# Peptides against a protein of PDB entry 3JWR, part 90

Target 1, 323 residues: chain A of PDB entry 3JWR
Amino acid sequence: TRELQSLAAAVVPSAQTLKITDFSFSDFELSDLETALCTIRMFTDLNLVQNFQMKHEVLCRWILSVKKNYRKNVAYHNWRHAFNTAQCMFAALKAGKIQNKLTDLEILALLIAALSHDLDHRGVNNSYIQRSEHPLAQLYCHSIMEHHHFDQCLMILNSPGNQILSGLSIEEYKTTLKIIKQAILATDLALYIKRRGEFFELIRKNQFNLEDPHQKELFLAMLMTACDLSAITKPWPIQQRIAELVATEFFDQGDRERKELNIEPTDLMNREKKNKIPSMQVGFIDAICLQLYEALTHVSEDCFPLLDGCRKNRQKWQALAEQ
Target 2, 298 residues: chain A of PDB entry 3JWR as posed
Amino acid sequence: TRELQSLAAAVVPSAQTLKITDFSFSDFELSDLETALCTIRMFTDLNLVQNFQMKHEVLCRWILSVKKNYRKNVAYHNWRHAFNTAQCMFAALKAGKIQNKLTDLEILALLIAALSHDLDHRGVNNSYIQRSEHPLAQLYCHSIMEHHHFDQCLMILNSPGNQILSGLSIEEYKTTLKIIKQAILATDLALYIKRRGEFFELIRKNQFNLEDPHQKELFLAMLMTACDLSAITKPWPIQQRIAELVATEFWEQGDQVGFIDFVCTQLYEALTHVSEDCFPLLDGCRKNRQKWQALAEQ

## One batch from the design tools (peptide; aimed at target 1 Q130 H142 L189 A190)

Design b2_p29_5_s3 (made by RFdiffusion4, then SolubleMPNN; from b2_p29_5, 13 letters changed)
Fold by OpenDDE base, seed 3:
Structure b2_p29_5_s3 (fold): chain B 323 residues (1-323), chain A 29 residues (1-29)
Amino acid sequence: as target 1 above (323 residues)
Amino acid sequence: MEELRRQITQEVLNEPSWLLEEDYEPFVF
């Protein structure tokens, strides 16, 4: 395609030029092409292209395929969300110095997972999918959408001309797919809630050890969530704008819940309750985000900008909630 | 090698979840 030709022929700017190492990064000013260029840079600077012998054209095609398999009519859970998740992963790996704690396969898997974690997202949560008796709810018992995202991820990875993992051995391939699966599934906040206590306790007791395979898996899951939620850490103007996108999508779901399911939506999904957004954001930060970024910062102090951003945005949302 | 990768892909897809269905509730804020 013309798009592939353009991407494959383009000069890929440095990570510094693209600012993709910055935790404060924003994609708002970037074209789709530029987001793809950033993605190439992430793979390159993480040594994934070299270490796994990725062909440039195949990587370009894969990126474009991933982008194409996000829905454009979804307000938040679209390519830009996946891209920002991957960018945060890249920043955490580089600026946050997490790269030195992980294997190349783990890094590869995390980056693929970050980009793929919401593939074909429908703009509705698992609760809606379940309650609507959607066909996907018949396929998967839990984490319905995350299983679908992983299935879509695998479909793309195995599609002709998109096989970025072709350079891996059979064992590496198997390992990578397993990590991708776990990482994508970890983005289900229901699973995060179930698992985070173990992580926080390990940190609290100073017993956290990345040499333990179980703790490694747990850390990868927590890191995925930290990147997935990273909008909450962004500079306030960025945070506000993203929060509007999230709210839009949630309200769209709530409207569908009323119309299709005859259910009164929760305050979060209720367009009529938009005045509660600030207080709900404070609640979300306190219940979900703060401890995660605290724990992540304990693993690597260079991740502090995520925690600091989260704290700052909590203050901003609190101030709005008091108005 | 493609067939083997396909098989591995299918195996990974079919691997049971570490979380039992009975223990799962969809996340709702």
Scores: peptide ipSAE 0.341, ipTM 0.861, DockQ to the pose 0.662
OpenDDE base, seeds 1, 2, 4, 5: peptide ipSAE 0.330, 0.341, 0.337, 0.340; ipTM 0.859, 0.862, 0.863, 0.859; seed 5 fails the geometry check

Design b2_p29_5_s4 (made by RFdiffusion4, then SolubleMPNN; from b2_p29_5, 10 letters changed)
Fold by OpenDDE base, seed 2:
Structure b2_p29_5_s4 (fold): chain B 323 residues (1-323), chain A 29 residues (1-29)
Amino acid sequence: as target 1 above (323 residues)
Amino acid sequence: MEEERLKISEEVRNEPSPLLEEPYEPFVP
């Protein structure tokens, strides 16, 4: 395709030029081509291209295939969300120094997972899919959308000319796919809520050890969630704009819940309760986000910008809730 | 090798997640 030719022939700027190591990064000013160039740079600077012998054209095709399999009519859960999740992962690995704590296979899996974790997202949550008796709800009993996202990820990875994992041994391939699956499934906040207590207790007791395979898996899940939720950590102007995209998607779901299911939506998805957004954001930060970024900062102090951003945005939302 | 990778992909896809042995309720924000 013309798009593939343009991407494959383009000079890939440095991570410094692209600012993709910054926790404060914004994609708002970037073209789709520039987001793809940033993604190539992430793979390159994490040594994944070299270590796993990725062909440049295959990587370019894979990135474009991933981007193409996000829906354009979804306000938030689109390519830009996946790209920002991957960028936060890259920043956490580089600037947050998490790279030194992980294997190359774990890093490879996390980056693929971050880019793929919401593939073919439909702008509705698992609760809607379950209540609407959607065909996906018959295929999967738990984490319906996340299983679908992983299936889409596998489909792309196995598609002709998209096989970025062709340089891996059979054992490395199997290991990588397992980590990708676990990482994508970890983006289900229902699973996060179930698992986070163990992670926080290990941190609190000073018993956290990444050499333990179970604790390693737990950490990868928490890191994925931290990157997926990273919009809450962004500088306030960026956070506000992303919050509007999230609200738009949630209101669209709420409108469908009324129309298609004949149910009153929750406050978060109710367009008529838009004035509650600031207080709901404070509640979300307190219930879901703060402890995660505190714990992550305990694992690596260089991740502090995520915690600091989250705290600053809590203060901003609180000030709006008091007006 | 491609057939083996496809087989592995299906095995991983179908492998039960230990995390899902407990009752599941969708996250409602």
Scores: peptide ipSAE 0.606, ipTM 0.930, DockQ to the pose 0.796
OpenDDE base, seeds 1, 3, 4, 5: peptide ipSAE 0.562, 0.564, 0.563, 0.564; ipTM 0.865, 0.861, 0.868, 0.865; seed 1 fails the geometry check

Design b2_p29_6 (made by RFdiffusion4)
Pose (drawn by RFdiffusion4):
Structure b2_p29_6 (pose): chain A 298 residues (1-255, 281-323), chain P 29 residues (1-29)
Amino acid sequence: as target 2 above (298 residues)
Amino acid sequence: SATADYASFANLSPEEAEKAIIEEFEENL
């Protein structure tokens, strides 16, 4: 509660000061309070704060709530992951220049979604919870964890003093939630795989076009995956360390080159055809793929 | 996540992994 007092009264530094405009950004050295501040700057500089009548008091309580609903004991899938995703999402809209390509309702949704796309993640994959017959698997059909991440995001938005959406017309609120649901579900790697082929062709055939309502919402799913694992596009010292956490969390459940080829370069290449200014992601990606390949040969 | 869901399929070739992931996804449908 004091954490709210201190936060809802601190000055939010500029985006330039926070270096959150950068695809090469890192959080290792930020405090907890600082990361919440960057998030406020994100909402502010995307005009989400003014265009949706958000009170500083409410947005702060909500951001803090999402922070406290990520598990600390979880290796990689903690708050800093949701944060590093939203920052990548933010950097994509700004420096990658996509904000000029989509509505205010879509931008708000993507940001809220990127922040909460893994809420209450208990450090285990959909495959495990299904094979271990976790009650969550009994409750949800497909995309089990991602359904849960959303159930949580919504639970928080309906919490008192957290309705950062309270300023929306009912129609606006209704369709924003629809997009948020789609965004969070799209972070299921299975859906990314079951859908990407369709998208990779519209690109390959120089046919892809945003105006098409459907082609757009497909891209929105591809964008979510692009930020969800943007960690693989980081400078080597960072990718080195964040790969250490994904490493431990996996091993805990058990108790890189093939993946980048199979999952990543394919995707970031497509994102750059859609937006050239998004190339740093593709550059940093194959750059790390280069270092991991060298290490794989010892 | 887009990261964690792949871990159980890392010992498979790309084609096998893609097929297995899709089959496992559609199992409860």

Design b2_p29_6_s1 (made by RFdiffusion4, then SolubleMPNN; from b2_p29_6, 15 letters changed)
Fold by OpenDDE base, seed 1:
Structure b2_p29_6_s1 (fold): chain B 323 residues (1-323), chain A 29 residues (1-29)
Amino acid sequence: as target 1 above (323 residues)
Amino acid sequence: SSISDIFPFLHLSDEERRKAMIEEYNKNL
């Protein structure tokens, strides 16, 4: 395609020029082409292209295929969300110095997973899918959408001309796919809630050890969640706009819940209760986000900007809740 | 109220919203 030709021929700017190592990064001003260029830079600067012998054209095609398999009519869970998740992963790996704690296969898997973790998202949560008796709800009992996202990820990875993993050995390929699956499934907040206690306890007791395979898997899951939720850490002007995108999608779901399911939506998805958003955001930060970024910062102090951003946004949301 | 005005772009199309968000973001830098 012309898009592929344009991307493959383009000069890829440095990570410094693109500011993709910054935790404060915003994609708002970037074109779709520029987001693809940023993605190429992430793969290159993590040495993934070199270490796994990726052909440039294949990588470009894969990126465009991933982008194409996000829906354009979804307000938040679209290519831009996946891209921002991957950018946060990149920043955590580079600026946050987590790269030094992981294998090349783990890094490869995490980056692919971050870009792929919401493929073909429909702008509705697992609860809606289940209650609407969607065909996907018949395939999976838990983490319905996350299983679907992984299936889409596999489909793309195995598509002709998109096989960015063709340079891996059979064992490396299997390992990578296992990690990708675990990472995508970890983005189900229900799984996060079930598993986070073990992680926090290990940190609290100073027993956390990345050399333990189980603890490594647990850490990768927590890191994925930290990147997936990273909008809450962004500078306040960015955070407000991303929160607006989330609210847009949630309100659309709430409107559909009324119309299609004949139910009253929860406050979070109720357009008429937008005045509760500040207090709900404070609650979300306290219940879900703060402990995660505290624990992540304990693993790597260079991840502090995520924690600091989360704390600052909590103050901003709290101030609005008090008005 | 400040709370009611926190999401001024909810009524816009996705394309219009993006443009408005970029404009606002640049003004606040």
Scores: peptide ipSAE 0.507, ipTM 0.933, DockQ to the pose 0.022
OpenDDE base, seeds 2, 3, 4, 5: peptide ipSAE 0.497, 0.488, 0.491, 0.483; ipTM 0.932, 0.930, 0.931, 0.929

Design b2_p29_6_s2 (made by RFdiffusion4, then SolubleMPNN; from b2_p29_6, 15 letters changed)
Fold by OpenDDE base, seed 2:
Structure b2_p29_6_s2 (fold): chain B 323 residues (1-323), chain A 29 residues (1-29)
Amino acid sequence: as target 1 above (323 residues)
Amino acid sequence: GSISDIFPYLHLSDEEARKAMIEEYEKNL
């Protein structure tokens, strides 16, 4: 395609020029082509292209295929969300110095997972999928959408001309897919809530050890969640805009819940209760976000900007809640 | 608080909101 030819022939700017190492990064000013260029830079600067012998054209095609398999009519869970998740992962690995704590296969898996974790998202949560008796609800009992996202990821990775993992041994390939699956499934917040206590306790007791395979898996899950929720850490104007996109998608679900399921939506998904959003955001930060970024900062102090951003946005939301 | 204080760009498309944010940033430089 013309798009592939343009991407493959383009000069890829440095990570510094693209500002993709910054925790304060915003994609708002970037074209779709520029987001693809940023993604190439992430793979290159993490040494993934070299270490796993990726062909440039294949990587370009894969990136465009991933982007194409996000829906354009979904307000939040689209390519830009996946791209921002991957950028936060890149920043955490580089600026946050987590790269030094992980294997190349783990880094490869995390970056692929971040870009792929919401593939073909429909703009509705697992509860809606279950209650609407969607065909996907018959295939999976738990984490319905996350299983679907992984299936889409696997489909793309195995598609002709998109096989960015073809340079891996059979064992490396199996390991990578296992980690990708675990990382995508970890983006189900219900699973995060169930597992985070173990992670926080290991940190509290100073018993956290990345050489333990179970603790490594747990850390990768927590890191994925931290990147997936990273909008809450952004400078206030960016956070506020992303909150609008989330609200738009949630209101659309709420409208569908009324129309299709004949139920009143929760306050978060109720267009008429948008004035409660500031207080709900404070609650979300306190219940879900703060402890995660505190724990991540304990693992690597260079991740502090994420924690600091989260705290600052809590203050902004609290001020709005008091009006 | 006012909804405009919470969501100043909610009435705009994503493209329009992105443009407005860029313009505001440039004005405040």
Scores: peptide ipSAE 0.301, ipTM 0.839, DockQ to the pose 0.020
OpenDDE base, seeds 1, 3, 4, 5: peptide ipSAE 0.268, 0.270, 0.293, 0.270; ipTM 0.826, 0.818, 0.832, 0.821

Design b2_p29_6_s3 (made by RFdiffusion4, then SolubleMPNN; from b2_p29_6, 14 letters changed)
Fold by OpenDDE base, seed 4:
Structure b2_p29_6_s3 (fold): chain B 323 residues (1-323), chain A 29 residues (1-29)
Amino acid sequence: as target 1 above (323 residues)
Amino acid sequence: GSISDWAPFLHLSEEEARKAIIEEYNSRL
């Protein structure tokens, strides 16, 4: 395609020029082409292209295929969300120095998972999918969308000309797919809630050990969640804009819940309760985010900007809630 | 705020969210 030709022929700027190592990164000013260039840079600077013998054209095609399989009519859960999740992963690996704690296969899997974790998202949550009796709800009982996201990821990875994993041995391929699946499934916040207590307790007791395979898996899950939620850590203007996108998508679901399911939406999805957004954001930060970024910062102090950003945004949302 | 307020964001029903909170609380005991 013309898009592929343009991407494959383009000079890929440095990570410094693209600012993709910054936790404060914003994609708002970037074109779709520039987001793809950033993604190439992430793979390159993580040594994934070299270590796994990726052909440049194949990587370009894969990135464009992933991007194409996000819906454009979804306010938040689109390519830009996936791209920002991957960028946060890249920043956590590089600036946060987590790269040195992980294998190349784990890094490969995490980056692919971050880019793929919301593939074909429909702008509605698992509860809506279940209540609407969608065909996907017949295939999966739990984490319905996350299973679908992984299936889409696998489909793309196996598509002709998109096989970025073709340089892997069969064992490396199996390992990578296992980690990708676990990482995508870990983005179900229901699983995060179930598992985070174990992680926090290991940190609290100073018993956390990445050499333990179970603890490694747990850490990868927590890291995925930390990147998926990383909008809450961004500089205030960026945080506000992303919160608007999230609210838009949630309100669209709430409107559909009223119309299609004849139910009253929860406050979070109720367009009439926009005034509750600040207090809800404070609640979200306190209930979900703060402890995660505290724990992540304990694993790697260089991840502190995520925690600091989260704390600053809590203060900003609290100030708005008091008005 | 209650995690129940975040149930939609968590892809949970309010009941599932409450259950998850209770399970988390009990796991810390």
Scores: peptide ipSAE 0.201, ipTM 0.796, DockQ to the pose 0.139
OpenDDE base, seeds 1, 2, 3, 5: peptide ipSAE 0.023, 0.141, 0.087, 0.028; ipTM 0.540, 0.776, 0.778, 0.596; seeds 3, 5 fail the geometry check

Design b2_p29_6_s4 (made by RFdiffusion4, then SolubleMPNN; from b2_p29_6, 14 letters changed)
Fold by OpenDDE base, seed 3:
Structure b2_p29_6_s4 (fold): chain B 323 residues (1-323), chain A 29 residues (1-29)
Amino acid sequence: as target 1 above (323 residues)
Amino acid sequence: SSISDIAPYLHLSPEEARAAIIAEYDANL
């Protein structure tokens, strides 16, 4: 395609030029092509292209395929969300110095997972899928959409001309897919809540050990969540705009719940309760985000900007909740 | 996943939320 030719022929700017190592990064000003260039840079600077012998054209095609498999009519859970998740992962790995704590396969898996974790997202949550009796709800009891996202990820990875993992051994491929699956499934916040207590306790007791395979898996899950939720850490103007996108998508679901399911939406998805957004954001930060970024910062102090951003945005949301 | 999936639990303590989610997970298995 012309798009592929343009991407494959383009000079990829440095990570510094693209600012993709910054935790404060914003994609708002970037074209789709620029987001793809950023993604190439992430793979390159993490040594994934070299270490796993990725063909440039195949990587370009894969990126475009991933982007294409996000829906444009979804307000938040689209390519830009996946891209921002991956950028946060890249920043955490580089600026946050987590790269030094992980294997190349883990890094490869995390980056693929970050980009893929919401593939074909429909702008509705697992509860809606379940309540609408969607065929996917028959296949999976838990983490319905996350299983679907992984299936989409696997489909793309195995599609002709998109096989960025073709340079891996069979064992490396199996390991990578396992980690990708675990990482995508970890983006289910229900699973996060289920597992986070163990992680926080290990950190609190100073017993956290990345050499333990179980703790490694747990950390990768927490890191995925930290990147997935990283919008909450962004500079306030960015955070506000992303929160508006999230609210839009939730309200769209709420409207569909009323129309299609004849269900009264929860406050979070009720457009008539927009005034509750600030207090709900404070609640979300306190219940979900703060401890995660605190724990992540304990693993790597260089991740502090995520925690600091989260704290600052909590203050901003709290101030709005008090108006 | 969507925060909306866990929205019912956000008013709970982290421990209560965890317990509730685990219970829901175990019930759906």
Scores: peptide ipSAE 0.291, ipTM 0.864, DockQ to the pose 0.531
OpenDDE base, seeds 1, 2, 4, 5: peptide ipSAE 0.036, 0.240, 0.268, 0.072; ipTM 0.650, 0.818, 0.844, 0.691

Design b2_p29_7 (made by RFdiffusion4)
Pose (drawn by RFdiffusion4):
Structure b2_p29_7 (pose): chain A 298 residues (1-255, 281-323), chain P 29 residues (1-29)
Amino acid sequence: as target 2 above (298 residues)
Amino acid sequence: AEEEEEEEQEREEYAETLEEIEEEFNSFA
């Protein structure tokens, strides 16, 4: 509660000061309070704060709530992951220049989604919770964890003093939630795989076009995956360390080159055809693929 | 009953998709 006092009264530094405009950004050295501040700057500089009548008091409580609903004991899938994703999402809209390509309702949804796409993640994959017959698997059909991450995001938005959406017309609120649901579900790697082929062709055939309502929402799913694992596009020292966490969390459940080829370069290449200014992601990606390949050969 | 059969089918398809992914990842080793 004091954490709210201190936060709701601190000056939010500029985006330039926070270096959150950068695809090469890192959080290792930021405090907890600082990361919440960057998030406020994100909402502010995306005009989400003014265009949706958000009170500084409410947005702060909500951001803090999401922070406290990520598990600390979880290796990689903690708050800093949701944060590093939203920053990548933010950097994509700004420096990658996509904001000029989509509505205010869509930007708000993507940001809220990127922040909460893994809420309450208990450090285990959908495969495991299904094979272990976790009650969550009994409750949800497909995309089990991602359904849960959303159930949580929504629970928080309906919480008192957290309705950062309270300023929306009922129609606006109604469709924003629809997009948020789609965004969070799209972070299921299975859906990314079962859908990407369709998208990779519209790109390959120089046919892809945003105006098309459907082609757009497909891209929105591809964008979510692009930020969800943007960590692979980081400078080597960072990718080295964050790979260490994904490493531990996986081994805990058990108790890189093939993946980048299979999952990543394919995707970031497509994102750059859609937006050239998004190339740093593709550059950083193959750059790390270079260093992991060299290590794989010892 | 029709709804329960459809939900079971979706569960089986999803499980098959996850198994296919794990097989592909294990090939990387």

Design b2_p29_7_s1 (made by RFdiffusion4, then SolubleMPNN; from b2_p29_7, 13 letters changed)
Fold by OpenDDE base, seed 5:
Structure b2_p29_7_s1 (fold): chain B 323 residues (1-323), chain A 29 residues (1-29)
Amino acid sequence: as target 1 above (323 residues)
Amino acid sequence: MEKELEEERKRKEYRELLDEIEKVFASFL
């Protein structure tokens, strides 16, 4: 395609020029082409292209395929969300120095997972999918959409001309797919709530050990969630704008819940309760975000900007809730 | 039958987790 030719022929700017190592990064000013260039830079600077012998054209095609499989009519869970999740992962690996704690296969898997974790997202949550008796709810007993996202990821990875993992051994390939699946499934907030207590307790007791395979898996899950939720850590103008996109999508779901399911939406998804957004954001930060970024900062102090951003945004939302 | 029962158990457990999330968000209001 013309898009592929343009991407494959383009000079990829440095990570410094693209600012993709910054936790404060914003994609708002970037074109779709520039987001793809940023993604190439992430793979390159993590040594994934070199170590796994990725062909440049294949990587370009894969990125464009991933981007194409996000819906354009979804306010928040689109390519830009996936791209921002991957950028936060890149920043956590580089600036947060988590790269030094992980294997190349784990890094490869996390980056692919971050980009792929919401593929074909429909702008509705698992609760809606279940309540609407969607066919996907019959296929999967838990984490319905996350299983679908992984299936989409696997489909793309196996598509002709998109096989970025063709340089891996059979064992490396299997390991990578396992980690990708676990990482995508970990973005189900229900699983996060279920598992986070174990992680926080290990941190609290100073018993956390990345050499333990179970604890490694747990850490990768927590890191994925930290990147997925990273909008809450952004500078206030960026965070506020993203919060509006999230609210738009949630209100669209609430409107569909009324129309299609004949149910009253929760306050979070109720357009009539827009004035409660500030207090809901404070509650979300307190219940979900703060402890995660505290624990992540304990694993790597260089991740502190995520925690600091979260704390600052809590203060901003609290001030709005008091108005 | 055992597989179906296990699937029903998993669906129920997952619904409880989803309800917990909804309660968490509702508690902020």
Scores: peptide ipSAE 0.319, ipTM 0.848, DockQ to the pose 0.828
OpenDDE base, seeds 1, 2, 3, 4: peptide ipSAE 0.311, 0.292, 0.299, 0.296; ipTM 0.840, 0.831, 0.834, 0.834

Design b2_p29_7_s2 (made by RFdiffusion4, then SolubleMPNN; from b2_p29_7, 15 letters changed)
Fold by OpenDDE base, seed 1:
Structure b2_p29_7_s2 (fold): chain B 323 residues (1-323), chain A 29 residues (1-29)
Amino acid sequence: as target 1 above (323 residues)
Amino acid sequence: SSRRRQEELERQRYLEELEEIEKLFASFL
């Protein structure tokens, strides 16, 4: 395609020029081509292209395939969300120095997972999928959409000309796919809520050990969630704009819940309760975000900008809630 | 079948869990 030719022939700017190592990064001004160039830079600077012998054209095709399999009519859970999740992962690995704590296969898996974790997202959550008796809800009992996202990820990875993992041994391939699956499934907030207590307790007791395979898996799950939720850490103008996209998608779901399911939407999904957004954001930060970024900062102090951003946005949302 | 009943029970438990998460978000409103 013309898009593939343009991407494959383009000079890829440095990570410094693209600012993709910054926790404060924003994609709002970037074209789709520039987001793809940023993605190439992430793979290159993490040494994944070299270490796993990726062909440039295959990587370019894979990136474009991933981008194409996000829906354009979804307000928030689109390519830009996946791209921002991957950028936060890249920043956490580089600027946050998490790279030094992980294997190349784990890094490869996390980056693929971050880009792929919401593939074919339909702008509705697992609750809607379950209540609407969608065919996917019959296939999967738990983490319905996350299983679907992984299936889409696997489909793309196995598609002709998209096989970025072809340079791996059979064992490396199996390991990578296992980690990708676990990482995508970990983006289910229900699983996060179930598992986070173990992680926080290990940190509290100073017993956290990345050499333990179970604790490693737990950490990768927490890191995925931290990147997936990273919009809450962004500078206030960016945070506000992203919150509007999230609210738009949630209100669209709530409108569908009324019309299609004849149910009253929750306050989060209810357009009539827009005035409660600031207080809901404070609650979300307190219940879900703060402890995660505190624990992540305990693992690596260089991740502090995520925690600091989250705290600053809590203050901003609280001030709006008091108004 | 016993299997179908178990699958339905698991689906119901999952729905209850999702509802609890939704209530958690709503409790801050």
Scores: peptide ipSAE 0.205, ipTM 0.796, DockQ to the pose 0.745
OpenDDE base, seeds 2, 3, 4, 5: peptide ipSAE 0.174, 0.190, 0.202, 0.199; ipTM 0.782, 0.786, 0.797, 0.794

